Peptides against a protein of PDB entry 7Q4I. Designs and how they scored, part 220

Target 1, 281 residues: chain A of PDB entry 7Q4I
Amino acid sequence: HENSTIAERLYSEVRVLCWIMTNPSNHQKKARHVKRTWGKRCNKLIFMSSAKDDELDAVALPVGEGRNNLWGKTKEAYKYIYEHHINDADWFLKADDDTYTIVENMRYMLYPYSPETPVYFGCKFKPYVKQGYMSGGAGYVLSREAVRRFVVEALPNPKLCKSDNSGAEDVEIGKCLQNVNVLAGDSRDSNGRGRFFPFVPEHHLIPSHTDKKFWYWQYIFYKTDEGLDCCSDNAISFHYVSPNQMYVLDYLIYHLRPYGIINTPDALPNKLAVGELMPEI

## One batch from the design tools (peptide; made by RFdiffusion4, then SolubleMPNN)

Design b2_p28_7_s3 (from b2_p28_7, 15 letters changed)
Fold by OpenDDE base, seed 5:
Structure b2_p28_7_s3 (fold): chain B 281 residues (1-281), chain A 28 residues (1-28)
Amino acid sequence: as target 1 above (281 residues)
Amino acid sequence: SLLDSLLLFSKLTDTSHLDEKIKNSGIV
């Protein structure tokens, strides 16, 4: 009963490889639920782990587990993607096994951009990296060119990219990407509302849920509001989403419909030239 | 709308227990 013609078109024209950061202990607990929900809407879905799992499609990266190895895992994940899958997609999303992503909304955001533009998107934070960096938990998406530059130009050079596997994964990749002139894009919609969120919907949508002194308000690159103005109607991601919540979100977003309300999609924007970004809001 | 669905989700799920996890996930 749904008209998905535009979504199907974007599925073909804006190809997304999603790689999920996970570990062996979370294969069954978390990762499989990503695969059964939003992950099925990726053009390709890979789980990056330390152990192979053929049922999950998990890859065993040559890294240890634990928070101190997340940067190492990210480096190896993108190396693996570059070696095996760089032509399988146009855009490459990193997400955690407790991140929920509305892939269609991401394709809509990405549509005007060339995958040959060195750019990446996510929830932009302002500290540590001059142009900003994308929050790891919210997920971030690299263009094909960004992946190429990261793997080919940044990773092999210790002056451009940290050789150690320690450090904040999202900060470190942000530094590396900046050093190879990959642009930290603006993922906000035309109303200036965010699309990538490092927390669950409740934490963004409910006013005064967090103290004004909460670190997030000091870290966010773009000014944002709480409540109904916090989030785009075309929001892309939320973090700290439990497996059960993923199924709830899938139901609410893709199945539950108010009878008699028909949503007409906005017209697609014009495509940008290589290297061109959307104008600032 | 997506936002309406998210609001419904927020009502249906108790995420208050995640506050501690969020604090622990800070990079401050």
Scores: peptide ipSAE 0.017, ipTM 0.616, DockQ to the pose 0.749
Fold by OpenDDE base, seed 2:
Structure b2_p28_7_s3 (fold): chain B 281 residues (1-281), chain A 28 residues (1-28)
Amino acid sequence: as target 1 above (281 residues)
Amino acid sequence: SLLDSLLLFSKLTDTSHLDEKIKNSGIV
């Protein structure tokens, strides 16, 4: 008895290609469960690996495995997307095989923005990159124009983008994107609450779970609180989500209903012109 | 409450094993 009319509209108007960072050893252990849960809500879902898997729909990128090749894999993944899929979507999400994403909430955040605006969103961190960069684990989403600039303008120029495959992939793409004037957007909701999270829900929502000396508090670009005020009611992503937790989240978010409680969605905001961003909070 | 639901989720998913991974996490 659900009314999904607005969600269906956004599915059509805010098209998202999701690419999942994985490896051959995780195809069955992790990636398969992304495909069976939140990944099915993407307009297009691709698994980026070093080996082909027809059951998973995995692409074999010309890269090695291991943490030292994650940046290389990210570069090759976006090159592949640009070559084969740049017109298949408006927005291009990178996620890990242990990231969980509520795609409907992401579409809601992205709705006012033009895909021709050079912008990307995620959990913004402040070190290393002047405008900030998006945490790799939380997932980050590029506009179509951002992908174009990354692949066509940044990657071919060693002065703009690191040519070797070493380094933290999220920092390196952040540097590259800044160098081609792709804006690091603000993904917070109207109350200033975050939507992309580099940890599991429990670690953000339960007060005093982490020491204030933990590196995370020095890295976050925007001030965040703990407890119920930490996170948007329209949160988008969580990291370090096990395969079992993905199915639990799917059940809790999309199936479990408290009888007699009806949620009415807020009205959609006005669309922005090309190059315009939402006002800062 | 939402917090109660999250606590229940924690019990159901046994996320306690992730604490060491999170505490020792570094992006660089």
Scores: peptide ipSAE 0.021, ipTM 0.643, DockQ to the pose 0.490
Fold by OpenDDE base, seed 3:
Structure b2_p28_7_s3 (fold): chain B 281 residues (1-281), chain A 28 residues (1-28)
Amino acid sequence: as target 1 above (281 residues)
Amino acid sequence: SLLDSLLLFSKLTDTSHLDEKIKNSGIV
């Protein structure tokens, strides 16, 4: 059977609370499948909704539903986390109910960082925010200190954080976090390959992958020279993943093994001091 | 690359007909 000793160590040392953006209409359709697949690998899993669901462990946030309320839901979700769960984890992942996450790869990326460092990670986009912002669909992960600064310092100040619930939630949180000196980290691996992806690789994206006019190439903060080397072997997330695809990914990643091939993980890097980031490539 | 492999897999695999089996199988 599998040797998961290192993964178990990281599960203990790099605690991740995952909150899932969902709505009542998606509790059974989408969110349930997150809970049954990758969500079970989080240290804590919470579904943020507008209606309570005890079977799903969904929280009813005081917000309306719809695309124009996603920013409001994000603000209320982090308020809820700060009030009830800030000490239950070291890192706090936002994901959608159609995002798939390899939590072990995320823990590996986060391992050297202190949760007291004001930093967050994801698929970094360059528009609208000077330091960049993390794509909402790919999911983004805040340190405990980042959550504290967001909730305690940014949210109460309309000059630092938008009080209205409208707007692109990923851009708005990116602005807020920048305003309280939370750093937009580099989530790329040691080869400069991305780990968070705001889309699922589908056949219709093949022609667009090489097209320089594709929106992704205009938005991505770290430009890769060649599209073929864009993706890490230790990828963390994909977006627009259907429920069926979640089970397929779970099978391929965690169950399917080539006979006779044993993966030896790289040694863990040294821990960073509080406030220290990995050198940029 | 990982992306190329996933793109190819997505193109070749249609699991839509397995939706009910996946939901009720308890295998995963």
Scores: peptide ipSAE 0.021, ipTM 0.585, DockQ to the pose 0.068
Fold by OpenDDE base, seed 1:
Structure b2_p28_7_s3 (fold): chain B 281 residues (1-281), chain A 28 residues (1-28)
Amino acid sequence: as target 1 above (281 residues)
Amino acid sequence: SLLDSLLLFSKLTDTSHLDEKIKNSGIV
């Protein structure tokens, strides 16, 4: 017998809309596998593309394809969400079609926060944006109020948000959000361990003699430990996950059980007031 | 724990081929 009572409660109380960045060439190769694995645990799942696909539930955004249009696609995706889905969820996750997400762990992190708090979470990087920005590949999640401010206040103002579709989408949204006072939250657990990861599990868990010159160490906002202390037991996301690896992860996390080991969840924290954040560690 | 599952995953998969993708990802 599986006791999912707490997970079911959080599914109802912490509603998450997941939108997946994809393109027509990846509908069958990648996006379909997101839908068949972790994406089914979102309250709402939408694939943002340049072509419609009724089987996938993909939306054709009025943008071109290619890296130079990723920022344009992100802007149009959030405009679409605001127009059609702003009341369908409390939190709005962007992920790539090769990102794997443990949605229950994200709900656990988000539980104390009000969706009316202007905040967003992810893997925080320090360059280019004063408060930091969230890595695009690790996925990032906006509160409902953050989406409102982005679409209604930032996007219409070229002084607050870049009107051109060029640039790094994660940096550009980070600039826009900062300009409308959306806070870059701390997604670390109570032990100071990260939850959103811009790489595969292997690259984070196995201490490689990573050259201290590797860009990642210069970009991370918070000091992280190497090895087994790198990652929260309640990690949320990993990037560069192949379709086959998604099914393996789904099996290992949700189906495979060591006989005789029972995990008891920690108690839920107290809810925060609107505008209140957890203290940084 | 989730971490234990990730350790198992790391043993079962070879992600060395992704190094080139990471280097060329152009995240910044």
Scores: peptide ipSAE 0.017, ipTM 0.602, DockQ to the pose 0.725

Design b2_p28_7_s4 (from b2_p28_7, 15 letters changed)
Fold by OpenDDE base, seed 2:
Structure b2_p28_7_s4 (fold): chain B 281 residues (1-281), chain A 28 residues (1-28)
Amino acid sequence: as target 1 above (281 residues)
Amino acid sequence: SLLDALRRFSELTDTSHLDEKIERSGIR
């Protein structure tokens, strides 16, 4: 009884490859649940690990495990994507194995942009990188051109991109991308509400849930409100989502419907030229 | 709406360990 015509169109026109950062100990505990829930809505889904898993479709990257290797894993993941999958998608999403993503909402956000525009989106943080960087936990999505620039132009140059594997993964990729003129996009909706969230929905939706002195409020690039005004009607991602919570979210978002309420999608915006961004809000 | 679903989700989830998870997230 659902009309998914526009979603199907966007599935074809806004192709997304999702790569999930995981490790062998989380293949069964976490990653498989991503595959069974929101990950199935990606055009391509790959799990980046240190061990191969054919059932999961996990890739063994030549990196060690541990927090100090996350940057190394990200570099190798995008190298792998560029080598094997650069033409399989238009956009390339990094997410953790406890990130939940509404892929249709991401496609809606990305629709006007050219994949040849050097841009990436996510939850933008302001420290360390002049233009900002995208929070790792909320997930971030690179255009095809952004991936190309990252792998071909940034990674081979130690002056542009950190050669060792240490450092905060999201900060380091942010630095590299800035150095090759990949733009840190604005993922907010037309009302100025965020779409990518580095925490669970409850953390963002409940007023006064978090201490105002919490680091998050100092890190966010765009000022956001708490409560119902915190989040877009077309929110894209949340972090720290347990496997069980992923199934709950899948049910609530894709199956549960209030009888008599029919959502009509807004008209798609006009497509932007290569290099063009949406106007500032 | 999506927000309604998210609100419902929030009501159904236990975030008692959220602070601990944040501390261990590695975000500086």
Scores: peptide ipSAE 0.022, ipTM 0.618, DockQ to the pose 0.669
Fold by OpenDDE base, seed 3:
Structure b2_p28_7_s4 (fold): chain B 281 residues (1-281), chain A 28 residues (1-28)
Amino acid sequence: as target 1 above (281 residues)
Amino acid sequence: SLLDALRRFSELTDTSHLDEKIERSGIR
């Protein structure tokens, strides 16, 4: 019923390894539902935990549990990826076990970029890091070169990367990546609309849902609108998505279709040279 | 479109209870 030839091409040419931040208490409650929904569309899916789970494909990282250990878990996760899976993909996505991701839209965004370009994408925030950093909740994706620089150049040097496991995970990796000249990319579409979102769809799509004084508006790197103009037609991620909501999103995005409406995808853009970025809007 | 699907999602689901989660837990 559906033509997926372009999606299949991108699946092969833009390989994405998704690693999911989780813990043993959430293996059954949350992580398994990621595996049963959007996670199945990754080229490789790994759950990073503190306990092994063969059914889930969870890895036991040598870290403790709790919010204060998220940075430690991120460091160990990327070390594990670099050691075992660096050649299994071109791009490496971090997501939470309550993040929903439209992987095809992410591949579309990433298509023009070389995985050898030191760059990463997500919902860019402006505080704490000069070039900005990517929100942890929205998920962020590193190029293969970015992972290499993070693990090989940044992590071993305490002057470049925080050695202890404390701190805000997304801020700390942002600092590390900046220190090794990994660029914080612009994930907005050609209309200037965001693609990675640190909240549920309702919080972004409904105007005046949040107070104008809400911290989010001070943190976002790029100005964004509310309502239907808030988000790209090719949005990539949302956060705080419950397991039930993941199935609803899967149904609405991949199964439910209005009869007679045929989607014609835009032509793929030209590929960029190594080190080249799309021009800023 | 994706936006249409997301709009439908917002109408069909109740995410108001998640406001408390955001306030208490933040995005970190």
Scores: peptide ipSAE 0.022, ipTM 0.603, DockQ to the pose 0.603; fails the geometry check
Fold by OpenDDE base, seed 1:
Structure b2_p28_7_s4 (fold): chain B 281 residues (1-281), chain A 28 residues (1-28)
Amino acid sequence: as target 1 above (281 residues)
Amino acid sequence: SLLDALRRFSELTDTSHLDEKIERSGIR
């Protein structure tokens, strides 16, 4: 009943490897539900853990568990990807096991960019890193070149990338990427609306839901509004999504249709040259 | 549209403990 020609084209042309940050205690509780919902729309889906799980396709990374090891797990995850999967995709998404992602919208955002451009996208925060860094919870996506630079140039050099496993994972990778000239891209749509969100939809969509003094407003790199104007029509991710909520989102986004309303997709933009970014909004 | 779906989702979800979740996540 659906015409998915453009989505199918983008699936082929904008290949995305999704790796999910998880742990053994969450394989059944959370990660399995990612696999059964939005994760199935990735070109490649890998769960990064400390224990192997053949049913889940989980990889046992040589790291310990706990919050203090998240940075270590991220480093090992990208090392693993570079060694085994660098040519399996064009773009490499990190997400948590409670992040929900509309992969088609991410492909739409990424379409004009070359995977050989050293760039990464997500919900950009302004503290700690001069060019900004991407919020870990909202998920962030690296180009193939960004992964190469991170693993080959940054990780081996303690002056460029933190060698121990402590620290905020998203801040630390942001520092490393900046040090190898990977650009923190602008993920906003043509109307200046955000696409990656570090909270659930309700927290963003309800006007005046949050106090403007809340830390988020001090961290966000770009100006953002509340209500329906907060978010792109082609939003990409939300965080703190429970397993049950993932199934609800899948139903609402991919199955539920208002009778008589037909969506017409916008035309694809022109592709950019290597190293070229979209104009500032 | 996606925003319509997200709005519907928001109406069906409970985020009353979101602040606690944020605090526990340590992203502050």
Scores: peptide ipSAE 0.021, ipTM 0.608, DockQ to the pose 0.654
Fold by OpenDDE base, seed 4:
Structure b2_p28_7_s4 (fold): chain B 281 residues (1-281), chain A 28 residues (1-28)
Amino acid sequence: as target 1 above (281 residues)
Amino acid sequence: SLLDALRRFSELTDTSHLDEKIERSGIR
């Protein structure tokens, strides 16, 4: 059996609450498969919906369904987290019910940071928000302090945070977070490779899959390549992952091993002080 | 490595609907 000592340590020291954006129609179709795969590796897993589901551990938020209510659901989700779970974790991940996340890799990225640092991570996009914002589909993770600032300082002020429930949820939260000085962090590894991805692995791994005129290349905050250099060896998330693909990924990442190849984890970096970020690449 | 896993995943998964998924992302 594999040595998981470091992973166990990080599980304890870098506590992650994962909340999953879902709806009642997707509880059985999608959300339950998150719970049965990568979601079980979160310290706490909550499904944010419009209907309660005790089997899924879904919360009924006071919002309607539909694309026009995603921002409203995000606001209510973080309000719920702040009220009930702010001390249950150090970091708070938003993901969709078709996002796959390697939680151990996220803990590795987050390890040096203080949860009291106002920062959040994800796939950074450059439009609409000066410092950038994190793609909703790729998932994004807020520090405890970021959640506090969002809920306590931003949400109550219409000048800082949109009160209406309409709009792109990832853009809107990005605006709110910027307005309360939550920093949009750099989630790239030491080689400059991305960790959060708004598409399935195939889109990123296959060279020349899309035209250079594809919107993604205009949106991505940091320059990235396609092919083998697209993705970190410690990548964190992918989007548009079907339920079946989640189980395949679980098998490939956690079970399937080539005999005779032993991977040893790199040494953990030094912890940063409160407010300190890793140097820009 | 994770990269190896992703490579294997790419070989095993159906990419027939990938374009549709990309289109759903749209320009915001």
Scores: peptide ipSAE 0.151, ipTM 0.710, DockQ to the pose 0.791; fails the geometry check

Design b2_p28_8_s1 (from b2_p28_8, 14 letters changed)
Fold by OpenDDE base, seed 1:
Order: sequence, then C-alpha cells, then structure tokens
Structure b2_p28_8_s1 (fold): chain B 281 residues (1-281), chain A 28 residues (1-28)
Amino acid sequence: as target 1 above (281 residues)
Amino acid sequence: SEREKIDEKAEAENIFREKGYEAYKEFL
C-alpha cells in the first residue's frame, strides 16, 4: 500500500511538460522506452524529432538531423512549446532519449519557486557562461517565464542569441538565457548534494571510477564528491541510461521496497515570492 | 584548452552513442 497524497498534490501544483530530444532512428530504440517508463509521470510528454510519429507523439520540427543541429532543434522545440503549450505547464524539462528522470523529485525541488521567476535548473557547469550553464545530457528545466524570455526576447535578437544552428546546445541556450536575465539556479539539496547527473548512477556512486583529470571535475560548477555522498536522496536525473536500465530503475525506484522500512517525506519548504531564489549552499 | 574539453565531452558522448556503454567506460 502506497500513500501518494503528497506526490499527487505536487503533480497538480507543479505541472511539468517534458520534451524529449530524439531522432527518427531512435523512436523505437530509445524514445519509446522513455514513454513507457519515467515519461508517463510528466503532466505532458512531447518527443521532438525531425519526423512525425503518431504512436510516439513525436513532433516533426523544421530542422535537419545530426549533432551539428542540436542547437537548432532546441530553438525550434522551445518555439513550438511557446506557441502551443506555454499554458499547459509551469515548468519545461528538456531531456535526451537516454536521460532518466525522477519527476517527483524535480517537483519537490521546484515547489518553492514561482513559474513567473526567470530561472532554470540542471547540472550546472562553469565554463563559457559567467553564471554557468546546465548540462544538456543531464536535462534542464525552465520556468514558464524563462521560456517566454528565451523565445520572445532572446531568439529574435542575434546579439542575445546565436542565429546559427551550430555549437554546443547546452552552452548556447545558457548564453541566451543569461543575456535575458534568466538565472542559473542551484539544484543541490540542503546537504549540498547534486540532483542532476550527466552520467549513469554507477559513474557517480563508485569512487575513483573516473580519473581526477576527467573533464567533468573541471566543468562542474559546484564541488562534488564521489561515492554515496555524490548524490541527493532526492536525485532527479541520470544520463546514458540504456532502455533496459530505464525499466530496472523504474522497478527499483517505484516498486522494490525493503520490508518494514517506512520513509517519511520531509516537510515542503515555504513558497518563495516571484523573483526570489533559495539561498545558495 | 576549454575547446579541448568540449571536444573530450563530445568525444565521450560520441563513444557512448556509437560504441555503447562498455567502450564509454573504457574512455572515462
């Protein structure tokens, strides 16, 4: 017997539209498994592609395929969301078709924030963007106001936002958002533990899995440790999750329970005013 | 350089996408 009362409340009060970056070759291989696992817990789920797929609910964006077009696809995805779906949610998550997301943990993180606050969250990186930018693979979530500013204020202005479709998608959106005063939020929990992860749980949880010279340690905006202290108990996302691992994670997180252990959720924080952020840790 | 690190990140992503998880682990 599960008591989902708080999760149901947050599902209603913290509405999330998830858009999944995919391509036609991955509709059956990857995207379908997102739809069958964590994507079903979004208030709205849309697959952004270059081809329509009615079984998947995929949108054909007016972009080419390939890695050099990811920034173009992100721009067109947010234009599509703004035109058709800006009132369908309060928060707008970008994820890849190999990102796994615990949507309830994201709603918990977002609960105190106003969707009219110009803010976005994810795995924060320090290079190229003064305030930082959010890792594309870990997924990142924009407030409704952040989407409005991105589409209406940034995208039409080549001085604020890159007109070309080339470049690192996550860096380019990070530059655009900074230029319209969208804040790069802190997604860490009250213990300073990360919530958005650009790799699988194994890579973060196992100490010395990567060399200390590995780019990640130089890119991460906030210092983080390896091992069990790497990750919040309320972690939100992991990247490079295979289709099979999505079903394993769904089972482990939502079905498998240690008998006799009852988890009591923490109290919800107070809601913030419009424009107010949680204190940095 | 910062560019080399972007290229390393992109290469890691490429290895995962093209060669799978085991090849990605060996690259890390």
Scores: peptide ipSAE 0.136, ipTM 0.774, DockQ to the pose 0.141
Fold by OpenDDE base, seed 2:
Structure b2_p28_8_s1 (fold): chain B 281 residues (1-281), chain A 28 residues (1-28)
Amino acid sequence: as target 1 above (281 residues)
Amino acid sequence: SEREKIDEKAEAENIFREKGYEAYKEFL
């Protein structure tokens, strides 16, 4: 039997609502596999769609389908969360229906922070937004206060937040959040290794897998290395994970064990005051 | 432009999602 006592404690103390960006064509193809794998480890799991699906627990948002509506869907998703679910969790994760998330590692990263701190975390990119913005595909997590500021202060003001549904979803939410003083946090571990990844593990773990001219190296906010030092031992997310790969990752992370190797978790850090951040590494 | 970089990122993501990593590498 595994000792899950600390993970159970964090499940209770660091409550996460996960909302999944999906569409009706992906309910059966992708979204159901999120529900059957990592999504079951969220405190609340909601699928944000254009059509209701009671088997999936999908919400029909008042938005059209297509890539040009992702920003519209994100705005309506957070409005829905604020209206119906703002007290159901402390942290609110956006993920795609092809994002895989290790929710326990996210709870560990979030543990020191107050949910009343206006902060959000993810894979930070440097273009377009002065403080940076979080990559949409890697998934990003807002504090309860960040959701409040986004929905109540940013969305109603066209000067603070784009009123139309066009644009890059991740950039537009990043602009809105910056305009209401929600801080773009540092999600790196104590060794400076990333936790949120906009690609599959293979793309980050294999040295020289991409050309040095690859856009990602120009977009990353923090300098990262390739190879084993690319990724935290407590990595949180990967993107472009196929439905089959979700089950493989679930097996490798939660079931497969090397006999005789025992991992002892590090001590939890001290809790921060409201508005306090961990020092940048 | 900012739009061209967004469109290139979106197109790269599309190619990766639809055709896999090898097709994505050929696009880059």
Scores: peptide ipSAE 0.020, ipTM 0.649, DockQ to the pose 0.106; fails the geometry check
Fold by OpenDDE base, seed 3:
Structure b2_p28_8_s1 (fold): chain B 281 residues (1-281), chain A 28 residues (1-28)
Amino acid sequence: as target 1 above (281 residues)
Amino acid sequence: SEREKIDEKAEAENIFREKGYEAYKEFL
């Protein structure tokens, strides 16, 4: 019998709404597999699309389809969340329909933080935004206060937030959030290892897959090592995860166990005050 | 340009997503 008591506590104390960026062509191909795997571990799961799907729980946002509309979808998704769901959770995760998330590890990272702290977490990139921005593919999580500031303060002001739907979604939300003093948090563990990953585990865990000239090394905000030290034992997300790989990851993480190895969880950290961050590592 | 890098990144991500990792490696 697994002892889930701490995970159950965190499920109640660190409520996460997950919204999934998708489109009608991917409802059956990708999004359904999120719902059947890691998405079931969110406190609330919503699929943000251009078409309604009652089987998926997909919302039809007032946006067109295509790459140039991702920023439009993100704006409308957070408006929808703020209007209908702002009190249903404490934290609001954006993920893609090919992102895999270990929600328990995200709750563990978020546990010390107040949802009233204007902060967001993800895989931090350094270009374009002074404080950095979170990679769209790795997924990023906003506090309730960050969502409020984004929707109420940033979106209505063209000087603070881009009014058109063009541009890189993750960069544009990063600019908007910076302009309303939402802090780009450090998602690394106590050993300085990353938790949000813009690629599959294989690309992060296996050295030499990428040339040193690979854009990722120029974009990453924090220095990270290659190999096994790349990734926290409490890693949160991976991107470009195929539907089949989602089921493999779900099995490996939640079902497959080495017999006789008992993992004792670390003690929960002390809760931070509103506006307080964990010390930089 | 910065725009070209964004467009190349977006294109690379799309190639990966549409054609898989091998096609992404060939694009990089």
Scores: peptide ipSAE 0.021, ipTM 0.659, DockQ to the pose 0.075
Fold by OpenDDE base, seed 4:
Structure b2_p28_8_s1 (fold): chain B 281 residues (1-281), chain A 28 residues (1-28)
Amino acid sequence: as target 1 above (281 residues)
Amino acid sequence: SEREKIDEKAEAENIFREKGYEAYKEFL
């Protein structure tokens, strides 16, 4: 017997629209497995593609085919969300079709925040953007107000947001969001452990898997150590998760239980006022 | 320059996102 009462409460109070960046070649290979695993725990799930797929619920965005169109796709995805879905959720997650997300942990992190607060969360990187930007692979979540500011204030202004579809998608949205005073939030837990991860669990959990010269250590906004202290017990996302690993993670997280160990959830924090952030630890 | 190295790395992250886990493994 599982008690999901708090998770059900958060599902209703912290509504999340998940949009998945994909392409027609990945609809069956990757995106379908998101839909069959973690994507089912979103309040709304949309696949953003260049082709429509009614089985997947994929939207054909008006973007050209090609590798350098991720930024174009992100702009059109958020325009589509703003036009059709801005009131369907409070928070708007972007993920790749090989990102795995524990949506309940994301709702827990987001619970204190107002969706009218101009904020977004993810794995914060320090280069290019003064306040930082969120790694595209780890996935990032915008408040409703952040989406509004991005689409209404940033996108129409070439001085605030790049008009071309070229460039690093996550950097470009990070610049746009900063330019409209959307805050790059701190997604770390109360122990300073990360929640959004741009790699698979193995590469974060196991020390010495990466050379100290690895780019990630220069990119991370917050200094984190490798090992067991790398990752929150309430981790939200991992990237480069294969379709098979999605099912493994789904089993390990939602089905596998050690007998006799009962996890009691922590008390929910107090809700913050509009514009208020949790204090940095 | 430090900026060029950062640009190469951001491009690498995007390349890894496009190519997926196998390309990431080859880089590690």
Scores: peptide ipSAE 0.135, ipTM 0.782, DockQ to the pose 0.076

